# Designs tried in a protein design run: peptides against a protein of PDB entry 6B4J. Part 37

Target 1, 315 residues: chain A of PDB entry 6B4J
Amino acid sequence: DITMQWYQQLQDASMQCVLTFEGLTNSKDSQAKKIKMDLQKAATIPVSQISTIAGSKLKEIFDKIHSLLSGKPVQSGGRSVSVTLNPQGLDFVQYKLAEKFVKQGEEEVASHHEAAFPIAVVASGIWELHPRVGDLILAHLHKKCPYSVPFYPTFKEGMALEDYQRMLGYQVKDSKVEQQDNFLKRMSGMIRLYAAIIQLRWPYGNRQEIHPHGLNHGWRWLAQILNMEPLSDVTATLLFDFLEVCGNALMKQYQVQFWKMLILIKEDYFPRIEAITSSGQMGSFIRLKQFLEKCLQHKDIPVPKGFLTSSFWRS

## One batch from the design tools (peptide; made by RFdiffusion4, then SolubleMPNN)

Design b1_p12_4_s4 (from b1_p12_4, 9 letters changed)
Fold by OpenDDE base, seed 5:
Structure b1_p12_4_s4 (fold): chain B 315 residues (1-315), chain A 12 residues (1-12)
Amino acid sequence: as target 1 above (315 residues)
Amino acid sequence: DESRKILENIPS
């Protein structure tokens, strides 16, 4: 399975990255601990500052992240911080930065769907300049949300239930599994972030270059989902999230082929989703159904709420 | 299947 091979390769690369900077993370030296903390803050705080308020502020954040990844000193917490402070600093920062982008999908986008776009455009721009960060974003995303691959993890003989739940993307704390609504909310946030990344380009970069992980991956994702048996509540929820965020972009890119895909979902895939949908899960199903029916009726996919316009970049 | 065919016809 080529999809699973790709998944595993990214996970392996991520694990190798962790091993590369373990000297920094495991050090008991006071100076090393200070450097680690400073680098972690420098990598993550700018991402947390991303907002929908002004394009100029977003550019400042982007420039700061790019400067850090380029080996230049940046101000963080009132101190000058550089990845050159430790031989493992760059690997550590790339990993933590990628992790933080996915975390913003999991938390910020989950709670505020419109936040997907400013986060995604920064992530896309950084990915273009720093491909390793992009690979690590995918690795973190895939691990937290296997549905972004997509695949559905299976229970294996001898596996602990908690481990299986974690593989599915659930948080398990003190032997208590996360509530389904919270789980779906986090998964939705990550899928929405991903759907935004694959369609957005940093406007101040070389846009003549091919997107490092563009809409062709969105097309692949949809095709793969349709080739899978639907999962109760999850498939309907995430398919809606994905199409609401990137459906307009896919429509513009693939035109007639996109509409064929939508018809296939409506005519062939809906009955399969319905067959596994319980009465308590009808909300997600109906939301997807109404969205697709409206889009097919109007022969249009609306631009998603929060999509960045030219006016945003002039602010 | 139809979804596979669609995947194979991804425009360049």
Scores: peptide ipSAE 0.025, ipTM 0.694, DockQ to the pose 0.605
Fold by OpenDDE base, seed 1:
Structure b1_p12_4_s4 (fold): chain B 315 residues (1-315), chain A 12 residues (1-12)
Amino acid sequence: as target 1 above (315 residues)
Amino acid sequence: DESRKILENIPS
């Protein structure tokens, strides 16, 4: 399976990255510890500052992240910080930055769906300039949300239940599994972030180049989902999230082909979702149903709330 | 067309 091969390659690359900077992370030296903490803050704080307030502020954040990744010194915590402070600094920063983007999906976007767009446009722009960060974003995303690949992890003989639950994307703390609503909320945030990334381009970059991970991956994701058996509650939730965020972009890109896919979803795939939906899971099911029916009736998918407009970039 | 190929691989 080419999808699983791709997944494994990204996970392997991520693991190799961790091994590469293990000297920095495992060092007992006080100076190395200081450098590690400074680099971690420099990589993650700018991402946490991303907001919908002003395009100019978003540009400043982007420029700071790009400068850091380019080996230039940046101000962080009142100090000058550079990846050149340690031979493993760049790998560490790329990994932590990618991790932070995904964390913003599972936390910020999960709570505020419109936050997907400013985060995604920065992530997309950084990905164009720093492909390794993009690969690491995917690796982190896939590990936390296997449904973003998509695939459903399988229980293997001898596997601990908690390990299987974690593979499915659940948080397990003190032998207690995460509640389903919280799980779906986090997965939703990550899928929404991904759906935003694949459609957005940084407006101040070289737009003549092809998107490093564009809408063709959105098409692939939908196709792969439709080739899989639906998962109770999960499929209805995430399919809605994905289509709400990038459905308009897919419609514009693929036109008639997109509508054929949407009809296929409504007529062939949706009944399969219905068949596995319990009475307690009707919320996600109904939401997807209403969305599909409205889109097909109007022959339009609305631009998602929070989509960045020209006025945002002028602020 | 890659999009067409993908659609053709969807069970219908």
Scores: peptide ipSAE 0.025, ipTM 0.680, DockQ to the pose 0.166
Fold by OpenDDE base, seed 4:
Structure b1_p12_4_s4 (fold): chain B 315 residues (1-315), chain A 12 residues (1-12)
Amino acid sequence: as target 1 above (315 residues)
Amino acid sequence: DESRKILENIPS
């Protein structure tokens, strides 16, 4: 399976990255520990500062992240920090930065859907300049949300139940599995972030170049989902999340082909989702159904709430 | 062109 091969390649690259900076992370030297903490803060704090408030602030954050990844010193916690402080500094920062982007999907976007867009546009812009960060974003995303690939992890002989639950994306702490609503909320956030990344370009970059992971991957994702049996509650939830965020962009890009896909979803795929939907899960199904019916009726998909406009970039 | 090929592989 080509999809699974791609998944595994990204996971392997992520694992190799971790191994590369183990010297930094495992060091008992006080100076190395200090450098590690400074680099970690420099990589993650700017991402946490991303907001919907002003385009100018977003540009400052982007410039800081790009400077750090470019080997330039940046101010963090009142100190000058550079990846050149340690031979493993760049690998560590790239990994932690990518991890933080996905974490913002998992946490911030999960709670505030509109936050997907400012986070995604920064991630997209950084990905364009630093492809390795993009690969690591995918690796982190795929590991936390296999449905973003998409694939459904299978239970293997001899596997512990908790390990299987983790593979499915559930958090398991102290032998307690995460509640379904919290699980879906986190998955939704990550899918929404992904759907935003694939459609957004940093406006101050070279937009003449092809998006490093653009809408063609969104089309692929939809096609792959439709080629899979639906999963109870999960498919209806995430398909809605995806279409709400990037449906308008897909419509504009693929036009007639996109509408053919939506008709296929309504006529052929919805019955399959319905067949596996319990009475307690009808909320997600109904939401998707109503969204699709409205879009088909009006021959339009609305621009998602929180989409960045020209006025945002002038602020 | 890519989109068409992908769409053709969608079960219908």
Scores: peptide ipSAE 0.026, ipTM 0.689, DockQ to the pose 0.165
Fold by OpenDDE base, seed 2:
Structure b1_p12_4_s4 (fold): chain B 315 residues (1-315), chain A 12 residues (1-12)
Amino acid sequence: as target 1 above (315 residues)
Amino acid sequence: DESRKILENIPS
């Protein structure tokens, strides 16, 4: 299966990256530990500072991340930090940066859906300039949210239940599995971030270049989802999240073809979702239903709340 | 399968 091969290739690349900087991460040397901490902070703090407040601040954050990845020194924690401080510094920073972007989907976007757009536009812009960061974003995203691939992990004979739960994207701490609502919230955040990344371009980059992971991947994602049996609560939730964030962009890009897909979702796939939806899961189902009906009735998908406007970039 | 047909027509 091509999708699973792609998934595995990204996971392998991510694993190889970890092995590459293992010397830095496992070092007992005090200087190496200091460098590791400084690099980790330099990679992650700027991402955590991303907000919806001002475009100028977002540009500063982008420039700082790009400078760091370009081997230039940046100020972090009152110190000058550079990936050149260690031979494995660049690999480590790329990995941690990518991890942090996905973490912001998992946490910030999960709690504040509008945060998807400023995070995504920075991620997209960095991905354009640093393709390895993009691959690592996908690797982290796919590992935490297999539904972003999409695929459904299978239980294998001899597998511990907790390991299977983790493969499905659940957090398991102290032998307690995450509550379903929290699980779905995190998955929603990551899907929303992904849906935003594939449609956004950094406005200060070379916009004439092809998006490194553009809307064609959104189309692919929808097509793959439709080829899979729906999962209880998960499919309705994430399909809504995806369409709410990138449906307008897909509509504009694919026009009649997109509407054919949306009709297919409503007429063919939605009944399949309904058939597996329990009374306790009606919330996600109803939201998707209302969204689809509204979009089909109005022949329009609204621009998502939080979409970045020209006024944002002038602030 | 309509979904499969859509997959076959995925734009690159």
Scores: peptide ipSAE 0.024, ipTM 0.684, DockQ to the pose 0.632; fails the geometry check

Design b1_p12_5_s1 (from b1_p12_5, 4 letters changed)
Fold by OpenDDE base, seed 3:
Structure b1_p12_5_s1 (fold): chain B 315 residues (1-315), chain A 12 residues (1-12)
Amino acid sequence: as target 1 above (315 residues)
Amino acid sequence: PKIDESLLKLPP
């Protein structure tokens, strides 16, 4: 199908990118190793510094990332660092930057849901200026969270169980699979980040341009989810996460069509989720139920907690 | 009101 073709194309592009900078990553040369580490730090540290504290600081972080991607020297760890230090430097930085954005979804957003918005607005703004970074964000996101595509990986003949678990997005370390709660927490963080990216625009960019990966992809995601059989615990969890973060934006954009979709979720899809929900998984189910019922009753989707206001950008 | 199935039908 078209969705799987798109998924595969992004994975192939990501793999090709890795091959392109293999010379830098596999170099035994001391200078090349130093450059690699400096570039990796320059790409990743600014992303880790993203916070909800001040809009001015967020702008500084954005400008630093953009400068690095533009071939300008940036200060990192007390040194001047540029992608021009190595012919493969730009490809490496784009890959590592994209990887770090997804990792912030997996770790920071997973633990602090409100962190999705400042991370997402920077990611969206960088994507607008650097489309290849956006494609790599999707590639990393899809690999770690196939539910962001969405698709459900299938077990293939001859596949090791651990490899299948990894394909599903589980971490497997020392032959121990990740606990379901931790898995869902990480998946939630990545879905929340994605839901924030598709609705946010960098306020200092050219607003006349179309969002490079906008709310239409959110609509597509919902449509695809509804066309799939629900997964136990996963579907209820991630559908809630997605709607909590971008439901207000989707409501504003699609109006009556959005409400029709929400009714379809409640009336047709929700019973299918219920049918596969065990007594031990009722928490995610109940949370989604209460959210949908509240939204339908009030005919409103609340603005998500942590949404960036005009006051944030003036700070 | 039924969502027009066309809106939910992703191309194959």
Scores: peptide ipSAE 0.029, ipTM 0.686, DockQ to the pose 0.207
Fold by OpenDDE base, seed 5:
Structure b1_p12_5_s1 (fold): chain B 315 residues (1-315), chain A 12 residues (1-12)
Amino acid sequence: as target 1 above (315 residues)
Amino acid sequence: PKIDESLLKLPP
């Protein structure tokens, strides 16, 4: 399976990255610890500052992240910080930055769907300039949300139930599994972030270059989902999230082919989702149904709420 | 597969 090979390759690369900076992370030296903390803050704080408020502020954040990844000193916490302070600094920063982008999906986007767009455009722009960060974003995303690949983790003989739950993307703390609503909320946030990344380009970059992980991956994702058996509540939820965020972009890009896919979802895939949907899960199913019916009726998919306009970039 | 991923001809 090519999809699973790709998944595993990204996970292996992520694991190897962790091994490359283990000297920095495991050091007991006070100076090394200071450098680690400074680098971690320099990588993650700018991402947490991303907001829908002003395009100018977003540009400042982008420039800071790019400068850090380029080996330039940046101001963080009142100190000058550079990846050159340690031989493993760049690998560490790339990993932590990628991790933080995905974390913003599962936390910020999960709670505020419109936050997907400013986060995604920065992530896309950084990915264009720093492909390794993009690969690490995928690795973190795939690990936390296997549905972003997509694949469904399988229970293996001898596996603990908690480990299987973690593989499915659930958080398990103190032997308590995350509630289904919270799980779906986090998964939704990550899928929405992904759907935004694949369609957005940083407006101040070289737009002549191909998107490093563009809408073709969105088409692939949909194709793969439709070729899989639906999961109860999960499929209806995430398919809606994905189409709400990137459906307009896919429609514009793939035109007639997109509408064929949408018809296939309505005619062939909906009955399969319905067959596994319990009465208590009808909310997600109905939401998807209404969305698709509206889109097919109007022959249009609306631009998602929070999509970045020209006015945002002038602010 | 119902949808062939190979039909992903990126429009030029």
Scores: peptide ipSAE 0.025, ipTM 0.674, DockQ to the pose 0.221
Fold by OpenDDE base, seed 1:
Structure b1_p12_5_s1 (fold): chain B 315 residues (1-315), chain A 12 residues (1-12)
Amino acid sequence: as target 1 above (315 residues)
Amino acid sequence: PKIDESLLKLPP
């Protein structure tokens, strides 16, 4: 399976990255520990500062991240920090930056759906300039949310139940599995972030270049989902989240083909979701139903709330 | 039924 090969390649690259900076992470040296902490803060704090407030602030954050990744010194925590402070500094920063973008999907976007767009446009712009960061974003995303690939992890003989639950994307702490609502909330945030990344371009970059991971991957994702058996609650939730965020962009890009896909979802795939939906899971099902019916009736998908306008970039 | 990948052909 080409999709599983791609998944494995990204995971292998991510694991290799971790091994590359292991010397920095495992060092007992006081100076190395200080450098690690400073680099981690420099990589992650700017991402946490991303907001919907002003385009100018977003540009400053982008420029800071890009400068750090380019080997330039940046101010962080009142100190000058550079990836050149350690031979493994760049690999470490790329990994931690990518991890932080996915974490913002998991936490911030999960709670505030509109936050997907400013985070995604920065991530897309950084990915364009730093492809390795993009690969690491995918690796982190795929590991936390296998449904973003998409694939369904399988239980293997001899596997611990907790390990299987973690492979499915659940958090397991003190032998307690995460509640389904919290799980779906986190998965939703990550899918929404992904759906935003694939459609957004950094407006101050060279727009002549092809998007490094564009809407064609959104089409692929939909195609793969539709060729899989639906999962109870999960499929209805994530399909809605994906279409709400990138459905308008897909409609504009693929036109008649997109509407054929949407009809196929409504007529062929939606009944399969219904067949596995229990009475306690009707919330996500009803939400998807209403969305599909409205879009098909109006022959339009609305621009998602929080989509960045020209006025945002002038602020 | 597998959705025919032909329906999923990316526009040329």
Scores: peptide ipSAE 0.024, ipTM 0.669, DockQ to the pose 0.501
Fold by OpenDDE base, seed 4:
Structure b1_p12_5_s1 (fold): chain B 315 residues (1-315), chain A 12 residues (1-12)
Amino acid sequence: as target 1 above (315 residues)
Amino acid sequence: PKIDESLLKLPP
């Protein structure tokens, strides 16, 4: 399976990255520990500062991240920090940065859907300049949310139940599995972030270049989902999340082909979702139904709430 | 770019 090969290649690259900076991570040297902490803060704090407030602030954050990845010194915690402080510094920063972007999907976007857009545009712009960060974003995303690939992890003989639950994307702490509502909330946040990344370009970059992971991957994702059996509650939730965030962009890009896909979703795939939906899961189902019906009736997909406008970039 | 429609599930 080509999709599974791609998944595994990204996971392998991520694992190799971890091995590369293990010396920095496991060092007992006080100076190495200090460098590690400074680099970790320099990589992650700017991402946490991303907000919907002003385009100018977003540009400052982008420039800081790009400077750090480019080997330039940046100010962090009142100190000058550079990836050149350690031979493994760049690999470590790329990994931690990518991890933090996905974590913002998992946490911030999960709670505030509008946050997807400013985070995604920075991630997209950084990915364009630093492809390895993009690959690591995918690796972290795929590991936390296999539905972003998409695939459904299968239980293997001899596997512990907890390990299977983790493969499905559940958090398991102290032998307690995460509640379904919290799980779906986190998955939704990550899918929404992904759906935003594939459609957004950093406005100050070279727009003549092809998006490093563009809307064609959105189409691929939809096609693959439609070729899979629906999963109870998960498919209805994530399909809605994806279409709400990137449906307008897909409509504009693929026009008649997009509408053919949407009709296929409504007429063929939606009944299959209905057939596996329990009475306790009707919320996600009804939300998807209403969205599809409205879009088909109006022959339009609305621009998602929180989409970045020209006025945002002038602020 | 044209998307390969063959990737889509065929109606039953």
Scores: peptide ipSAE 0.033, ipTM 0.666, DockQ to the pose 0.101; fails the geometry check

Design b1_p12_5_s2 (from b1_p12_5, 6 letters changed)
Fold by OpenDDE base, seed 2:
Structure b1_p12_5_s2 (fold): chain B 315 residues (1-315), chain A 12 residues (1-12)
Amino acid sequence: as target 1 above (315 residues)
Amino acid sequence: PEIDKSLLQMPP
């Protein structure tokens, strides 16, 4: 399976990255620990600042992240920090930065859907300039949300239930599995972030270049989802999340073909979702149904709430 | 209407 091969390649690359900076992360040396913490803060704090800022501030954050990745010193916590402070600094920062972007999907976007857009536009712009960060974003995203690939992890003989639950994307703490609502909320955030990334370009970059992971991957994701059997509650939830965020962009890009896709979802895939939807899960199903019916009735998919406008960039 | 599953391929 080409999709699974791609998944595995990204995971392997991510694992190799971790191994590459193991010396930095496992060092007992006080100076190395200090450098690690400084680099981690420099990589992650700017990302955490994205959700509540004007366009001008967003540019400052972008420039800071880009400078850090470019080997330039940046100010963090009142100190000058550079990836050159350690031979493994760049790999570590790229990994932690990518991890943080996905974490913002998991946490911030999960709670505030509109936050997807400013986070995504920065992520997209950084990805354009630093492809390795993009690959690591995908690796982190895929690991935390297999449905972003998409694939459904399978239980293997001899596997611990908790490990399987973690593979499915659940958090398991103190032998307690995460509640379904919290799980879906986190998955929704990550899917929404992904759906935003694939459609957004950093406006101050070279817009003549091809998007490193553009809307064609949105089409791929939809196609793959539709080729899979639906998963109870999960598929309806994430399909809605995806379409709400990038449906307008996909409509504009693929026009009649996308409308055919929506009809396919309504006429072919919906009955399959309905067949596996329990009474307690009807909320997600109904939401998706209402969304699709509205879109098909109006022959339009609305621009998602929080979409970045020209006025945002002038602020 | 016959559902065109060919749409499940990557657009050209």
Scores: peptide ipSAE 0.057, ipTM 0.773, DockQ to the pose 0.516
Fold by OpenDDE base, seed 3:
Structure b1_p12_5_s2 (fold): chain B 315 residues (1-315), chain A 12 residues (1-12)
Amino acid sequence: as target 1 above (315 residues)
Amino acid sequence: PEIDKSLLQMPP
């Protein structure tokens, strides 16, 4: 189908990118190793510094990332670093930067849901200026969280169980699979980050341009989820995460059509979720139910906690 | 309200 073709194209592009900078990553040369480490730090440290503290600091981080991607020298670890230090430097930095954004979803947003918004607005702004970074963000996101595509990976003949578990997004270390709660926590973080990216625009960019991966992709995601059989615990969890983060934005954008979709979820899709929900998984289901019932009752979806306000950008 | 399943059509 079209969705799987899109998924595969992004994965192929990501793989091609890795092959392109293989010379840099596999080099045994001391200088090349140093350059690689410097570039990796320059790409990833600014992303880790993203916080909800001040809009001015967020702008500085954005400008630093953009400068690096533009071939300008940036200060990192007390050294001047540029992608021009190696012919494969730009490809490497784009890949590592994209990887780091997704990792922040997986780790930081997973633990602190409000962190989705400052990370997402930077990611969106960088994507607008550097489309290849955006494609790589999607590639990394899709690989770690197939539910962001969305699709449910299937077991294939001859596949090892561990490989299937990894394909589903589980971490497997020392032949031990990740606990379900930790898995869902990471998936939640990535979905929340994605839901934030598709609705946010960098406020200092050219607003006349269309969002490179906007709310229409949010609609697509919901439509695809609803066309799939629900997965136990996963669907209820991630659907809640998605709607909590971008439901207000989707409501504003699509108005009556979005309310029809919410009704469809409540009346048609909920019974299907309930049918596959065990007694031990009722927490996620109940949370989604309560959220939807509240939204439908009040005819409003609240602005998510952590949403960036005008006051944030003046700080 | 009538469930509009047409909403589930993927955008082109």
Scores: peptide ipSAE 0.084, ipTM 0.791, DockQ to the pose 0.344
Fold by OpenDDE base, seed 5:
Structure b1_p12_5_s2 (fold): chain B 315 residues (1-315), chain A 12 residues (1-12)
Amino acid sequence: as target 1 above (315 residues)
Amino acid sequence: PEIDKSLLQMPP
C-alpha cells in the first residue's frame, strides 16, 4: 500500500529527527537547557501569535519564523536567539515548529474554524522555503489524525485498548478516554488546517513554483476516503470539514472532474455512510448531505468563511 | 449519470 508506505516513511523521518537532537533535549547542562528553552519559545510563540487581525502582523510573524530557520538571530523573550547556538538547534526548531502548527490545528482551529486560513498560509509559505518542516508537519498531523492520511488504524492482537485508542487519535489521560465530541472537534480542526494548507500560497513568495503539497493531495485524500469503508460519525464529519474548507478551490482547479467526484459522493458513498449511521449520529450525516445537495443544486461551492481576501493583506 | 470510479485515481 503506497499510502501506508508514505505514512511510515514520514513517521520514520520524524523519529530520526528526534534522535538527531536528543543531545540538546536530554542535556543536563544549564546552558544547553537555556538554549533549548529559548529555541523552543522562538519556534512556537510566533505561531501562537498568528491571528485574523492584520496581514502586516502575519508577515512579521512569517519573517521571524523564516529568519530563525535561516540561521539568523531573532528576538524572543527579550533575548537574541539563533539555531546556531547549538549544532542540533535547527533540527530541534524544525521539529517543534512543525509540531506547533499541527497543535494549532487541533486547538485553535478546532475552536475557531476561520483560524485555519492565517495559520495555513504561514505554514504553506514556510513549507515552500523549508521542505523539511513540511514533511514534519505531515508526520505530526498523520500521527495525531490518521484520517488525514487517510487510513483507519486497526486493533492488533495483544494491543491494549488504550494504545489502540491513542492510535485512533484519542487522548487518553489517567486511563480515561477523550469524549467523542472533543475527539471529533480536534480531528476537525486538523483536517480543516490541512485542507487550508493544500490550497494556500504565501503571497510574498515565488508563486511561480509549484505548491510543495498542493490541491492534487486534496484530490488524493478524497479518492482515498471514497475507496475506504466509511467510519461511523468520523467520515461524515471530516468529509464535510474538508469540503467546506477546500471544496471551492478543488472546484476551481478540477472543474467538471470535481463535480463528477461530488456526484460519486452523493450517489455511491452517501448510502454507505447512511448504512452505518445511528440515529444519534444523524447530525453529522445530515450536515454533509445538506451541504452536498446545496452545492449540486446551485452548481457552486461557496468560498469558506475566513478565507483571506485582498483587504486582509492590505491591513 | 453513470458513476465513474476512475476518479479514485490521482488526476494528471
Scores: peptide ipSAE 0.071, ipTM 0.779, DockQ to the pose 0.441
Fold by OpenDDE base, seed 4:
Structure b1_p12_5_s2 (fold): chain B 315 residues (1-315), chain A 12 residues (1-12)
Amino acid sequence: as target 1 above (315 residues)
Amino acid sequence: PEIDKSLLQMPP
């Protein structure tokens, strides 16, 4: 399976990255520990500062992240920090940065859907300049949310139930599995972030270049989902999340072909979702239904709430 | 409109 091969390749690359900076991570040297902490803060704090407030502030954050990845010194916590402080510094920062982007999907976007867009545009812009960060974003995303690949992990003989639950994307702490509502909330956040990344370009970059992971991957994702059996509650939830965030962009890009896809979803795939939807899961189902019906009726997919406008970039 | 399942082919 080509999809699974791609998944595994990204996971392998991520694992190799971890091995590369293990010396920095496991060092008992006080100076190495200090460098590690400084680099970790320098990589993650700017991402946490991303907000919907002003385009100028977002540009400052982007420039800081790019400077750090470019080997330039940046100010963090009142200190000058550079990836050149340690031979493994760049790999470590790339990994932690990518991890933080996905974590913002998992946490911030999960709670505030509009936050997807400013986070995604920075992630996209950084990915364009630093492809390895993009690969690591995918690796972290795929590991936390296999539905972003998409695939549904299967239980293997001899596997512990907790390990299977983790593979499905559930958090398991102290032998307690995460509640379904919290699980879906986190998955939604990550899918929404992904759907935003594939459609957004950093406005100050070279727009003549092809998006490093663009809307063609959105089409791929939809096609792959539709070729899979639906999973109860999960498919309805995430399909809605995806279409709400990137449906307008897909419509503009693929036009008539996208409408054919939407009809296929409504007429062929939606009944399959309905067939596996329990009475307790009707909320997600109804939300998807209403969205599809409205879009087909109006022959339009609305621009998602929180989409960045020209006025945002002038602020 | 007729369902076009050819859309489910992975883009090359």
Scores: peptide ipSAE 0.070, ipTM 0.783, DockQ to the pose 0.351

